Peptides against a protein of PDB entry 3JWR. Designs and how they scored, part 258

Target 1, 323 residues: chain A of PDB entry 3JWR
Amino acid sequence: TRELQSLAAAVVPSAQTLKITDFSFSDFELSDLETALCTIRMFTDLNLVQNFQMKHEVLCRWILSVKKNYRKNVAYHNWRHAFNTAQCMFAALKAGKIQNKLTDLEILALLIAALSHDLDHRGVNNSYIQRSEHPLAQLYCHSIMEHHHFDQCLMILNSPGNQILSGLSIEEYKTTLKIIKQAILATDLALYIKRRGEFFELIRKNQFNLEDPHQKELFLAMLMTACDLSAITKPWPIQQRIAELVATEFFDQGDRERKELNIEPTDLMNREKKNKIPSMQVGFIDAICLQLYEALTHVSEDCFPLLDGCRKNRQKWQALAEQ
Target 2, 298 residues: chain A of PDB entry 3JWR as posed
Amino acid sequence: TRELQSLAAAVVPSAQTLKITDFSFSDFELSDLETALCTIRMFTDLNLVQNFQMKHEVLCRWILSVKKNYRKNVAYHNWRHAFNTAQCMFAALKAGKIQNKLTDLEILALLIAALSHDLDHRGVNNSYIQRSEHPLAQLYCHSIMEHHHFDQCLMILNSPGNQILSGLSIEEYKTTLKIIKQAILATDLALYIKRRGEFFELIRKNQFNLEDPHQKELFLAMLMTACDLSAITKPWPIQQRIAELVATEFWEQGDQVGFIDFVCTQLYEALTHVSEDCFPLLDGCRKNRQKWQALAEQ

## One batch from the design tools (peptide; made by RFdiffusion4, then SolubleMPNN)

Design b2_p20_4_s2 (from b2_p20_4, 9 letters changed)
Fold by OpenDDE base, seed 5:
Structure b2_p20_4_s2 (fold): chain B 323 residues (1-323), chain A 20 residues (1-20)
Amino acid sequence: as target 1 above (323 residues)
Amino acid sequence: SAAKQAVEKLLLELIEEAEA
């Protein structure tokens, strides 16, 4: 395609020029082509292209395939969300110095997972999928959408001309897919709530050890969640804009719940309750976000900008809630 | 699942706090 030819022939700017190492990064001004170029730079600067012998054209095709399999009519859970999740992962690995704590296979898996974690998202949560009796709800009992996202990820990875993992040994391939699956499934907030207590307790007791395979898996799950929720850490103008996109998608779900399911939506998804957004954001930060970024900062102090951003945005939301 | 219920409960609690 012309798009592939353009991408494959383009000069890829440096990470410094693209600012993709910054925790304060915004994609708002970037074209789709520029987001793809940023993605190539992430793979290159993490040494994934060289270490796993990726062909440039295959990587370009894969990126475009991933982007194409996000829906354009979804307000928040689209390519830009996945791209921003991957950028936060890249920043955490580089600027946050987490790269030094992980294997190349783990880094490869995390980057693929971040880009793929919401593939074919429909703008509705697992509860809606279940209540609407969607066919996917018959295939999976828990983490319905996350299983679907992984299935889409696997489909793309195995598609002709998209096989970025073809340079891996069979054992490396199996390991990578296992980690990708675990990482995508970890983005289910229900699983985060279930598992976070173990992580926080290990940190509190100073018993956290990445050499332990179970603790490594737990950390990768927490890191994925931290990147997935990283919009809450962005500079206030960016945070506020992203919060509007999230609210739009939630309200669209609420409208569908009324129309299609004949139910009253929860306040979080109720367009008539938009005035409660600031207080709900404060509650969300306190209940879900703060402890995670505190724990992540404990693992690597260079991740502090995420925690600092989260705290600053809490203050901004609190000020709005008091009006 | 217990995890799903926990998230739903948490969300309900957040909503209640927002209403106070």
Scores: peptide ipSAE 0.023, ipTM 0.620, DockQ to the pose 0.074
Fold by OpenDDE base, seed 3:
Structure b2_p20_4_s2 (fold): chain B 323 residues (1-323), chain A 20 residues (1-20)
Amino acid sequence: as target 1 above (323 residues)
Amino acid sequence: SAAKQAVEKLLLELIEEAEA
């Protein structure tokens, strides 16, 4: 395709030029081509291209395939969300110095997972899928969409000309897929809520050890969630804009719940409750976000900008809630 | 607040979904 030719022939700017090491990064001004260039840079600077012998054209095709398999009519859970999740992962690995704590296979898996974690997202949550009796709800009992996202990820990875993992041994390939699956499934917020207590307790007791395979898996899950939710950490103008996208998607779901399922949506998805967004954001930060970024900062102090951003946005949302 | 309740309800739904 012309798009592939353009991408493959383009000079990839440095990570510094692209600002992809910044926790404050915004994609709002970037074209789709530039987001793809950023993604190439992430793979390159994490040594994934070299270490796993990725062909440039194959990587370019894979990136474009991943991007293509996000829906354009979804307000938030689109390519830009996946790209921002991956960028946060990259920043956490580089600027947050988490790279030195992980294997190359884990890094590879996390980056692929971050880019792929919401593939073919439909702009509705698992509860909607279940309640609508969607065919996917017949295949999976829990984490319905996350299983679907992984299936889409696997489909792309195995598609002709997209096989970025072809340089891996059979064992490395199996390991990578296992980690990708676990990482994508970990983005189910339900699983985060279920597992986070163990992570926080390990941190609190100073018993956290990345050399333990179980704790490593747990950390990767928490890191995925931290990147997935990283919009809450962004500078206030960026946070506000992203929050509007999230609200739009949630309200669209709520409208569909009324129309298609004949149910009254929750306040979070109720367009008529837009005035509650600030207080709901405070509640979300307190209930879900703060402890995660605190714990992540304990693992690596260089991740503090995520925590600081979250705290600052809490203050901003609280101020709006008091108006 | 109703907003806090909405978040709590979401959390409960997520917990129930994870335990199901």
Scores: peptide ipSAE 0.081, ipTM 0.787, DockQ to the pose 0.350; fails the geometry check
Fold by OpenDDE base, seed 2:
Structure b2_p20_4_s2 (fold): chain B 323 residues (1-323), chain A 20 residues (1-20)
Amino acid sequence: as target 1 above (323 residues)
Amino acid sequence: SAAKQAVEKLLLELIEEAEA
């Protein structure tokens, strides 16, 4: 395609020029081409291209395939969300110095997972999929969408001309796919809520050890969630705009729940409760986000900008809630 | 607050989903 030719021939700017090491990064001003260039830079600067012998054209095709398999009619869970998740992962690995704590296969898996974690997202949550009796709800009992996202990820990775993992041994390939699957499944907030207590307790007791395989898996899950939710850490103007996208998608689901399922939506998805967004954001930060970024900062102090951003946005939302 | 209750309800739903 012309798009592939343009991407493959383009000079990839430095991470510094693209500002992709910044936790304050915004994609709002970036073209689709620039987001793809940023993604190439992430793979390159993490040494993934060299270490796993990725062909440039194959990587370019894979990136474009991933982007193409996000829906354009979904307000929040689209390519830009996946891209921002991956950028936060990159920043956490580089600026947050988590790269030194992980293997190359783990880093490879996390970056692929971040980009792929919401593939073919339909703008509705697992609860809606279950209640609507969607065919996917018959395939999977739990984490329905996350299983679907992984299936889409696997399909793309195995598609002709998209095989960015062809340089891996059979064992490396199996390991990478296992980690990708676990990382994508970890983005189900239900699983986060279930598992976070173990992580926080290990941190609190100063017993956290990345050399333990179980704790490593737990950490990768928490890191994926931290990147997935990273919009809450962004500078206020960025946070506010992303919150509007989230609200739009939630309200669209709520409207569908009324129309298709004949049910009253929850307050989070109820368009009539728009005035409650600031207080709900405070509640979300307190209940889900703060402890995660505190724990992450304990693992790596260089991740503090995520925690600081989350705290600052809590204050901003609280001020709006008091009005 | 009603907003806090909405978040708590979401959390409970997520917990129930994770335990099912």
Scores: peptide ipSAE 0.053, ipTM 0.773, DockQ to the pose 0.328
Fold by OpenDDE base, seed 4:
Structure b2_p20_4_s2 (fold): chain B 323 residues (1-323), chain A 20 residues (1-20)
Amino acid sequence: as target 1 above (323 residues)
Amino acid sequence: SAAKQAVEKLLLELIEEAEA
């Protein structure tokens, strides 16, 4: 395609020029082509292209395929969300120095997972999918959308001309896919809530050890969630804009819940309770985000900007809640 | 806070629904 030709022929700017190592990064001013160029740079600077012998054209095609399989009519869970998740992962690996704690296969898997974790998202949560008796709810009993996202990821990875993992051995390939699956499934917040206590306790007791396979898996799950939720850490103007996108999508779901399911939506998804957004954001930060970024910062102190950003945004939301 | 509890409750309900 013309798009592929343009991407494949383009000079890829440095990570410094693209500012993709910054935790404060924003994609708002980037074109779709520029987001693809950023993605190429992430793979290159993480040594994934070289170490796994990725062909440039194949990588370009894969990126475009991933982007194409996000829906354009979804307010938040679109390509830009996936791209921002991957950028946060890249920043955490580089600027946050987590790269030094992980294997190349784990890094490869995490980056692919970050980009792929919401593939074909429909702008509704798992509860809606279950209650609407969607065909996907017949295939999976839990983490319905996350299983679907992984299925889409696998489909793309196995598609002709998109096989960025073709340079891997059979064992490396299996390992990578396992980690990708676990990482995508970990983005189910229900699973995060279920597992986070173990992670926090290990950190609190100073017993956390990445050499333990179980703890490694747990860490990768927490890292995925930290990147998935990273909008909450962004500079306030960026945070506000993203929060509006999230609210739009949630209110759209709430409207559909009323119309299609004849149920009263939760406050989070109730358009009539828009005035509660600031207090709900404070609640979300306190319930979900703060402890995660605190724990991540304990694993790597260079991830502090994520925690600092989260704290600053909590203050801003709290100030609005008091008005 | 009440808001924190509401968010946690919602997530717990989602977990229970997924496990049912």
Scores: peptide ipSAE 0.059, ipTM 0.771, DockQ to the pose 0.620

Design b2_p20_4_s3 (from b2_p20_4, 15 letters changed)
Fold by OpenDDE base, seed 5:
Structure b2_p20_4_s3 (fold): chain B 323 residues (1-323), chain A 20 residues (1-20)
Amino acid sequence: as target 1 above (323 residues)
Amino acid sequence: SEAREAFKAALLAAFAEAEA
């Protein structure tokens, strides 16, 4: 395609020029082409292209395929969300110094997973899928959408001309797919809530050890969630704008719940309760976000900007809630 | 090799089935 030709022929700017190592990064001003260029730079600077012998054209095609399989009519869970998740992962690996704690296969898997974790998202949560008796709800009992996202990821990776993993040995390929699956499934917030206590206790007791395979898996899951939720850490103007996108998507779901399911939506999904957004954001930060970024900062102090951003945004939301 | 790619494809398919 013309898009592929343009991307493949384009000069890829440095990570410094693209500012993709910054935790304060915003994609608002970037074109789709520029987001793809950023993605290429992430793979290159993480040494994934060289170490796994990726062909440039294949990587370009894969990126465009991933982007194409996000829906444009979804307010928040679209390509830009996936891209920002991946950028936060890149920043955490580079600026946050987590790269040196992980294997190349783990890094490869995390980056692919971050980009792929919400593929074909429909702008509704698992609860809606279950209550609407969607066909996907018949295939999976839990983490319905995350299983679907992984299926989409596999479909793309196996598509002609998109096989970015062709340079891997059979064993490396198996390992990578396993980690990708675990990482995508970990983005189910319900699973995060279920598992985070173990992680926090390991940190609290000073027993956390990345050399333990189980703890490694747990850490990768927590890192995925930290990147997935990283909008809450962004500078206030960026955070506020993203919160509007999230609210839009939630209200769209609430409207569908009224119309299609004849139920009153929860406050979070209720357009009529928009005045509660600031207080709900404070609650979300306290219940879900703060402890995670505190724990991540404990693992790597260079991740402090994420925690600092989260704290600052809590103050901003609290101030709005008091008006 | 073609055999390697075929094996990867088969592995991918089996992996997807195991998730169902």
Scores: peptide ipSAE 0.027, ipTM 0.533, DockQ to the pose 0.016; fails the geometry check
Fold by OpenDDE base, seed 4:
Structure b2_p20_4_s3 (fold): chain B 323 residues (1-323), chain A 20 residues (1-20)
Amino acid sequence: as target 1 above (323 residues)
Amino acid sequence: SEAREAFKAALLAAFAEAEA
């Protein structure tokens, strides 16, 4: 395709030029091509292209395929969300120095997972999918969308000309796919809520050890969530804009819940409760985000900008809630 | 190798079955 030719032939700017190591990064000003270029740079600077012998054209095709399999009619859970998740992962790995704590296969898996974690998202949550008796709800019992995302990820990875993992050994491939699956499934906030207590307790007791395979898996799950939620850490103008996108998508779901399911949506999904957004954001930060970024910062102090951003945005939302 | 790719394909299929 023309876009593939353009991408494959383009000079990829440095990470410094692209500012993709910055936790404050914004994609708002970037074209789709530029987001793809950023993605190439992430793979390159993490040494994934070289270490796993990725063909440039194959990587380009894969990136474009991933982007193509996000829906454009979804306000928030689209390619830009996936891209921002991956960028946060990249920043956490590089600027946050998490790279030094992980294997190359784990890094490979996390980056693929970050980009793929919401593939073919429909703009509705698992509860809606289940209650609407969607065909996907018949296939999967829990984490319905996350299983679907992983399925889409596998489909793309196995598609002709998209096989960026072809250079891996059998064992490396197996390991990578396992980690990708776990990472994508971990983005179900229900699973995060279920598992985070163990992580926080390990941190609190100073017993956290990445050499333990179980704790490693737990950490990767927490890191995925931290990147998935990283919009909450962004500079206030960026945070506000993203919050608007989230609200739009949630209200769209709420409208559908009223119309299609004949139910009153929760405040989070209720357009009539838009005045509750600031207080709900404070609640979300307190209940979900703060402890996670605190724990992540404990693992690597260089991740502090995420925590700091989260705290600053809490203050901003609280100020709005008090008006 | 062809054998490796065949194995990967089989592994992929196994994942698909596990998800179903």
Scores: peptide ipSAE 0.031, ipTM 0.545, DockQ to the pose 0.017
Fold by OpenDDE base, seed 2:
Formats: structure tokens, C-alpha cells, sequence
Structure b2_p20_4_s3 (fold): chain B 323 residues (1-323), chain A 20 residues (1-20)
């Protein structure tokens, strides 16, 4: 395609120029091509292209394929969300210095997972999928969408001309796919809520050890969530804009719940209760976000900007809630 | 290399099946 030709021929700017190492990064001003260039830079600067002998054209095609398999009519869970998740992962690995704590295969898997974790998202949550009796709900009992996302990821990785993992040994390939699966499934917030207590307790007791395979898996899950939710850490103008996108998608679901399922949506999904957004954001930060970024900062102090951003946004939302 | 690719394909199929 013309898009592939343009991408493959383009000079990829440095990470510094693209600002993709910054936790404060915003994609708002970037074209789709520029987001793809950023993604190439992430793979390159993490040494993934070199270490796993990725062909440039194949990587370009894969990136474009991933982007293409996000829906354009979904307000939040689209390519830009996946891209921002991956960028946060990159920043956490580089600026947050987590790269030195992980293997190359783990890093490879995390980056692929971050980009792929919401593939073909339909703008509705697992609860809606279940209640609507969607065909996917017949295939999977739990984490329905996350299983679907992984299935889509696997499909793309196996598609002709998109096989970025062709340079891996059989064992490396197996390991990578396992980690990708675990990472994508970990983005189910219900699983995060279930598992986070173990992580926080390990941190609290100073017993956290990445050399333990179970704890490593747990950490990767927490890191994925931290990147997935990283919009909450962004500078306030960016946070506000993303919150609007989230609200739009949630309200769209709520509207569908009324129309298709004849149910009253929850406050989070209810367009008529938009005035509760600030208080709900405070609640979300307190219940889900703060402790995660605190724990992550304990693992790597250089991740503090994520925690700091989250705290600052809590204050901003609280101020709005008090009006 | 051909055997390697065939094995990878089989592995992919196994993973896809395990997800269902």
C-alpha cells in the first residue's frame, strides 16, 4: 500500500525529537504516520529490531496492521489508546529504568502486548458483551474482550508479511507468545483488582523479587495496568481531554444499554449524570490508580512522574467536584 | 527453517485453541 511505502521509506526521528521518552507525552498533535514512526523508534531503541532481527518492512506492515485493526468509530479504545499505552511502556522502560529489570523477550512481549491489548475493541465493556449475549460471550466466560484482543493479536502476528517474530527461536517464540497472552489478559481491570493486593503486600513487606517467576509475572501484569491507565497521570489539559473521550465512550454504551437492553445505566455510563464525572474520577484515582503508581515507584523511583501526575490530577478533579 | 516455521504455525494454532 501507499501507506506502507511511505512509512517504510521515512526517516525515523530520534526518541528525543519524538519526545516518546517523556511521561508527559501527548499524541494529540501527531498524525497516524507519526504515531507509526514513534512505534518504530520504540522497537529500535529497545534493541528489539536488532536483537530479534526484524525486517524493517515487516515491522512497518505489522504496525499498520495493528493500527488498522482498531475501530475508528470508538471514542477511546482505539489505536491512539493502544499507542499511548505503548508509549507509556516505552517511557517506563527507558526513563523509568525498568528496562534493566526485564529480559529482552519480556520487553518485546510487553511492547507488542501494549500495542495489541485492545485490538478490535467495540467500545463496550465485558459486562455489556455478556448481557447482550454477544457471540464472544459464548466463547469465553471471563475476560471476554481480552481473550478476543489476544486472538486478534495472534492473527496479525501470523499474517503473511506481518511476522515480526520470525527471527526468534522456537523457544523464544513460545516464551514471547506466553507473555503477550498474560499481559493482554492482565489488562482486564477485574483481574487487576483481584491480584493487586498480592503485589502491594510484597512491596510493603519489602519481599518483592523479580527473580521469582511468579512475582515477575505479577509485576508485568501490574506494569501493563499502569500503562493502560496512564492517561490519569498526564498533564491536566491532556487528562481532561482523554477523560472526555472515556466519558463519550461510556455514555455511548449507556445509551445502547437503554436502547438495546432496556436497562438504566450506571452513573459511570449515564449521560444524564455527567456532572458526577469529577467525583467519579477522584474515586477512580483513589480506588484504582494511586496505590498502583505508588507501588510502581517503589520498584523504580524513576517512575515517580506517573505518581506525581496522578496526584496532581486528583487535586484538579477534587477541586471540580467541590464546585 | 521450513520445519521451524511449520512448528511456529502449529504453536500458534495451539495457542488459539487454548484461548477458546
Amino acid sequence: as target 1 above (323 residues)
Amino acid sequence: SEAREAFKAALLAAFAEAEA
Scores: peptide ipSAE 0.030, ipTM 0.516, DockQ to the pose 0.016; fails the geometry check
Fold by OpenDDE base, seed 3:
Formats: C-alpha cells, sequence, structure tokens
Structure b2_p20_4_s3 (fold): chain B 323 residues (1-323), chain A 20 residues (1-20)
C-alpha cells in the first residue's frame, strides 16, 4: 500500500527528536504516520530489531496492521491509547531504567503487548459484553475482551507479511507469546486488583526480587497496568483531555446500556452525572493509581515522574470536585 | 479509606469483571 511504502521509506527520527522517552509525552499533535515512526523507533532503540533480526518492511506492515485493527469510532480505546501505552512502556524502560532489569524477550513481549492489548476494542467493558450475551461471553468466562485482544494479536502476528517474530527460535517464540498473553490478560483491571496486594506487600517488606520467576511475572503485570493507566500521570492539560475521551466512551456505553439492555447505568457510565467526574477521578486515583506508581517508583526511582504526575492530577481533580 | 474502598467496588462492578 501507499501507506506502507511511505512508512518503510521514511527516515525515522531519533527518540530525542520524537520525545518518546518523556513521561510527559503527548500524541495529540502527531499524525498516524508519525505515531508509526515513533513505534519503529521504540523497537529500534530497545535493540529489538537487531537482536531478533526483524525485517524493516515486516515491522512497518505489522505496525500498520495493528493500527488498522483498532476501531476509529471508539472514543478512547483506539490506536492512540495503545500507542500511548507503548510510549509509556518505552519511557519506563528507558528513562525509568527498567530496561536494565528485564530480558530482551520480556521487553519484546511487553512492547508488542502494549501495542496490542486493546485490539478490536468495541468501546464497552467486559460487564457489558457479558450482559449483552455476546458470543465472546460464551468462549470466555473472565477477562473476555482481553482474551479477544490476545486472539487478535496472535492473528496479526501470524498473518503473511506481519511475522515480526520469524527470527526467533521456537523456544524464544513460545516464551514471547506466553509473556504477551500474560501481559494482555493483566490489563484486566479486575486481575490487577486481585494481584496488586502481593506486589505491594513484597515491596513493603523489602522482599521484592526480580530473580524470582513468579515475582518477575507479577512485576510485568503491574508494569502493564501502570502503562495502561498512564494517562492519569500526564500533565494536567493532557490528563483533562484524555479524561474527556474516557468519559465520552463510558457515556456511550451507558447510553447503549439504556437502549439495548434496558438498564440504568452506573454513575461512571451515566451521561447525566457528568458533574461527578472530578470526584470519581479522585476516587480512581486513590483506589487504583497512587499505590501502583508508588510501588513502581520503589522498584525504580527514575519512574518518579509517573507518581508525581498522578499526585498533581489528584490535586487538580480535587480542586474541581470542591467547586 | 471507606471512600476508596467504595469506589474500588464500584469500579469493579462498572468497569471490570469481578475478581477471579
Amino acid sequence: as target 1 above (323 residues)
Amino acid sequence: SEAREAFKAALLAAFAEAEA
């Protein structure tokens, strides 16, 4: 395609030029092509292209395929969300110094997972899928959409001309897919809530050890969530705009719940309760976000900007809630 | 806090599936 030709022929700017190492990064001003260029740079600077012998055209095609398999009519859970998740992962690995703590296969898996973790997202949560008796709800009992996202990821990875993992050995391939699956499934917030206590306790007791395979897996799951939720850490103008996108999608679901399921939506999904957004954001930060970024900062102090951003946005949301 | 736990519960119900 013309798009592929343009991308494959383009000179990829440095990470410094693209500012993709910054935790404060925003994609709002970027074209789709520029987001793809950023993604190439992430793979290159993490040494994934060289170490796993990726063909440039194949990588370009894969990126465009992933992008194409996000829906444009979904307000938040679209390509830009996946891209921002991956950018946060890249920043955490580079600026946050987490790269030094992980294997190349883990880094490869995390980056693929970040880009793929919401593939074909429909703008509705697992609860809606279950309540609507969607066919996917018959295949999976828990983490319905996350299983679907992984299935989509696997489909793309195995599609002709998109096989970015073809340079891996069979064992490396199996390991990578395992980690990708675990990472995508970990983005189910229900699983995060279930598992985070173990992570926080290990940190609190100063018993956290990445040499332990179980703790490594746990950390990768927490890191995925930290990147998935990283919008909450962004500078206030960016945070506010992203929060509006999230609210739009949630309200769209609420509207569908009324129309299609004949149910009253929860406050989070209720368009009529927009005035509750600031207080709900404070609650979200307190219940979900703060402890995670605190713990991540304990693993690597260079991740502090994520925690700092989260704290600053809590203050901003609290101020709005008091108006 | 109670508010934190209440929101966590609401979030689980509204945003995600129940804990496995």
Scores: peptide ipSAE 0.020, ipTM 0.612, DockQ to the pose 0.361; fails the geometry check

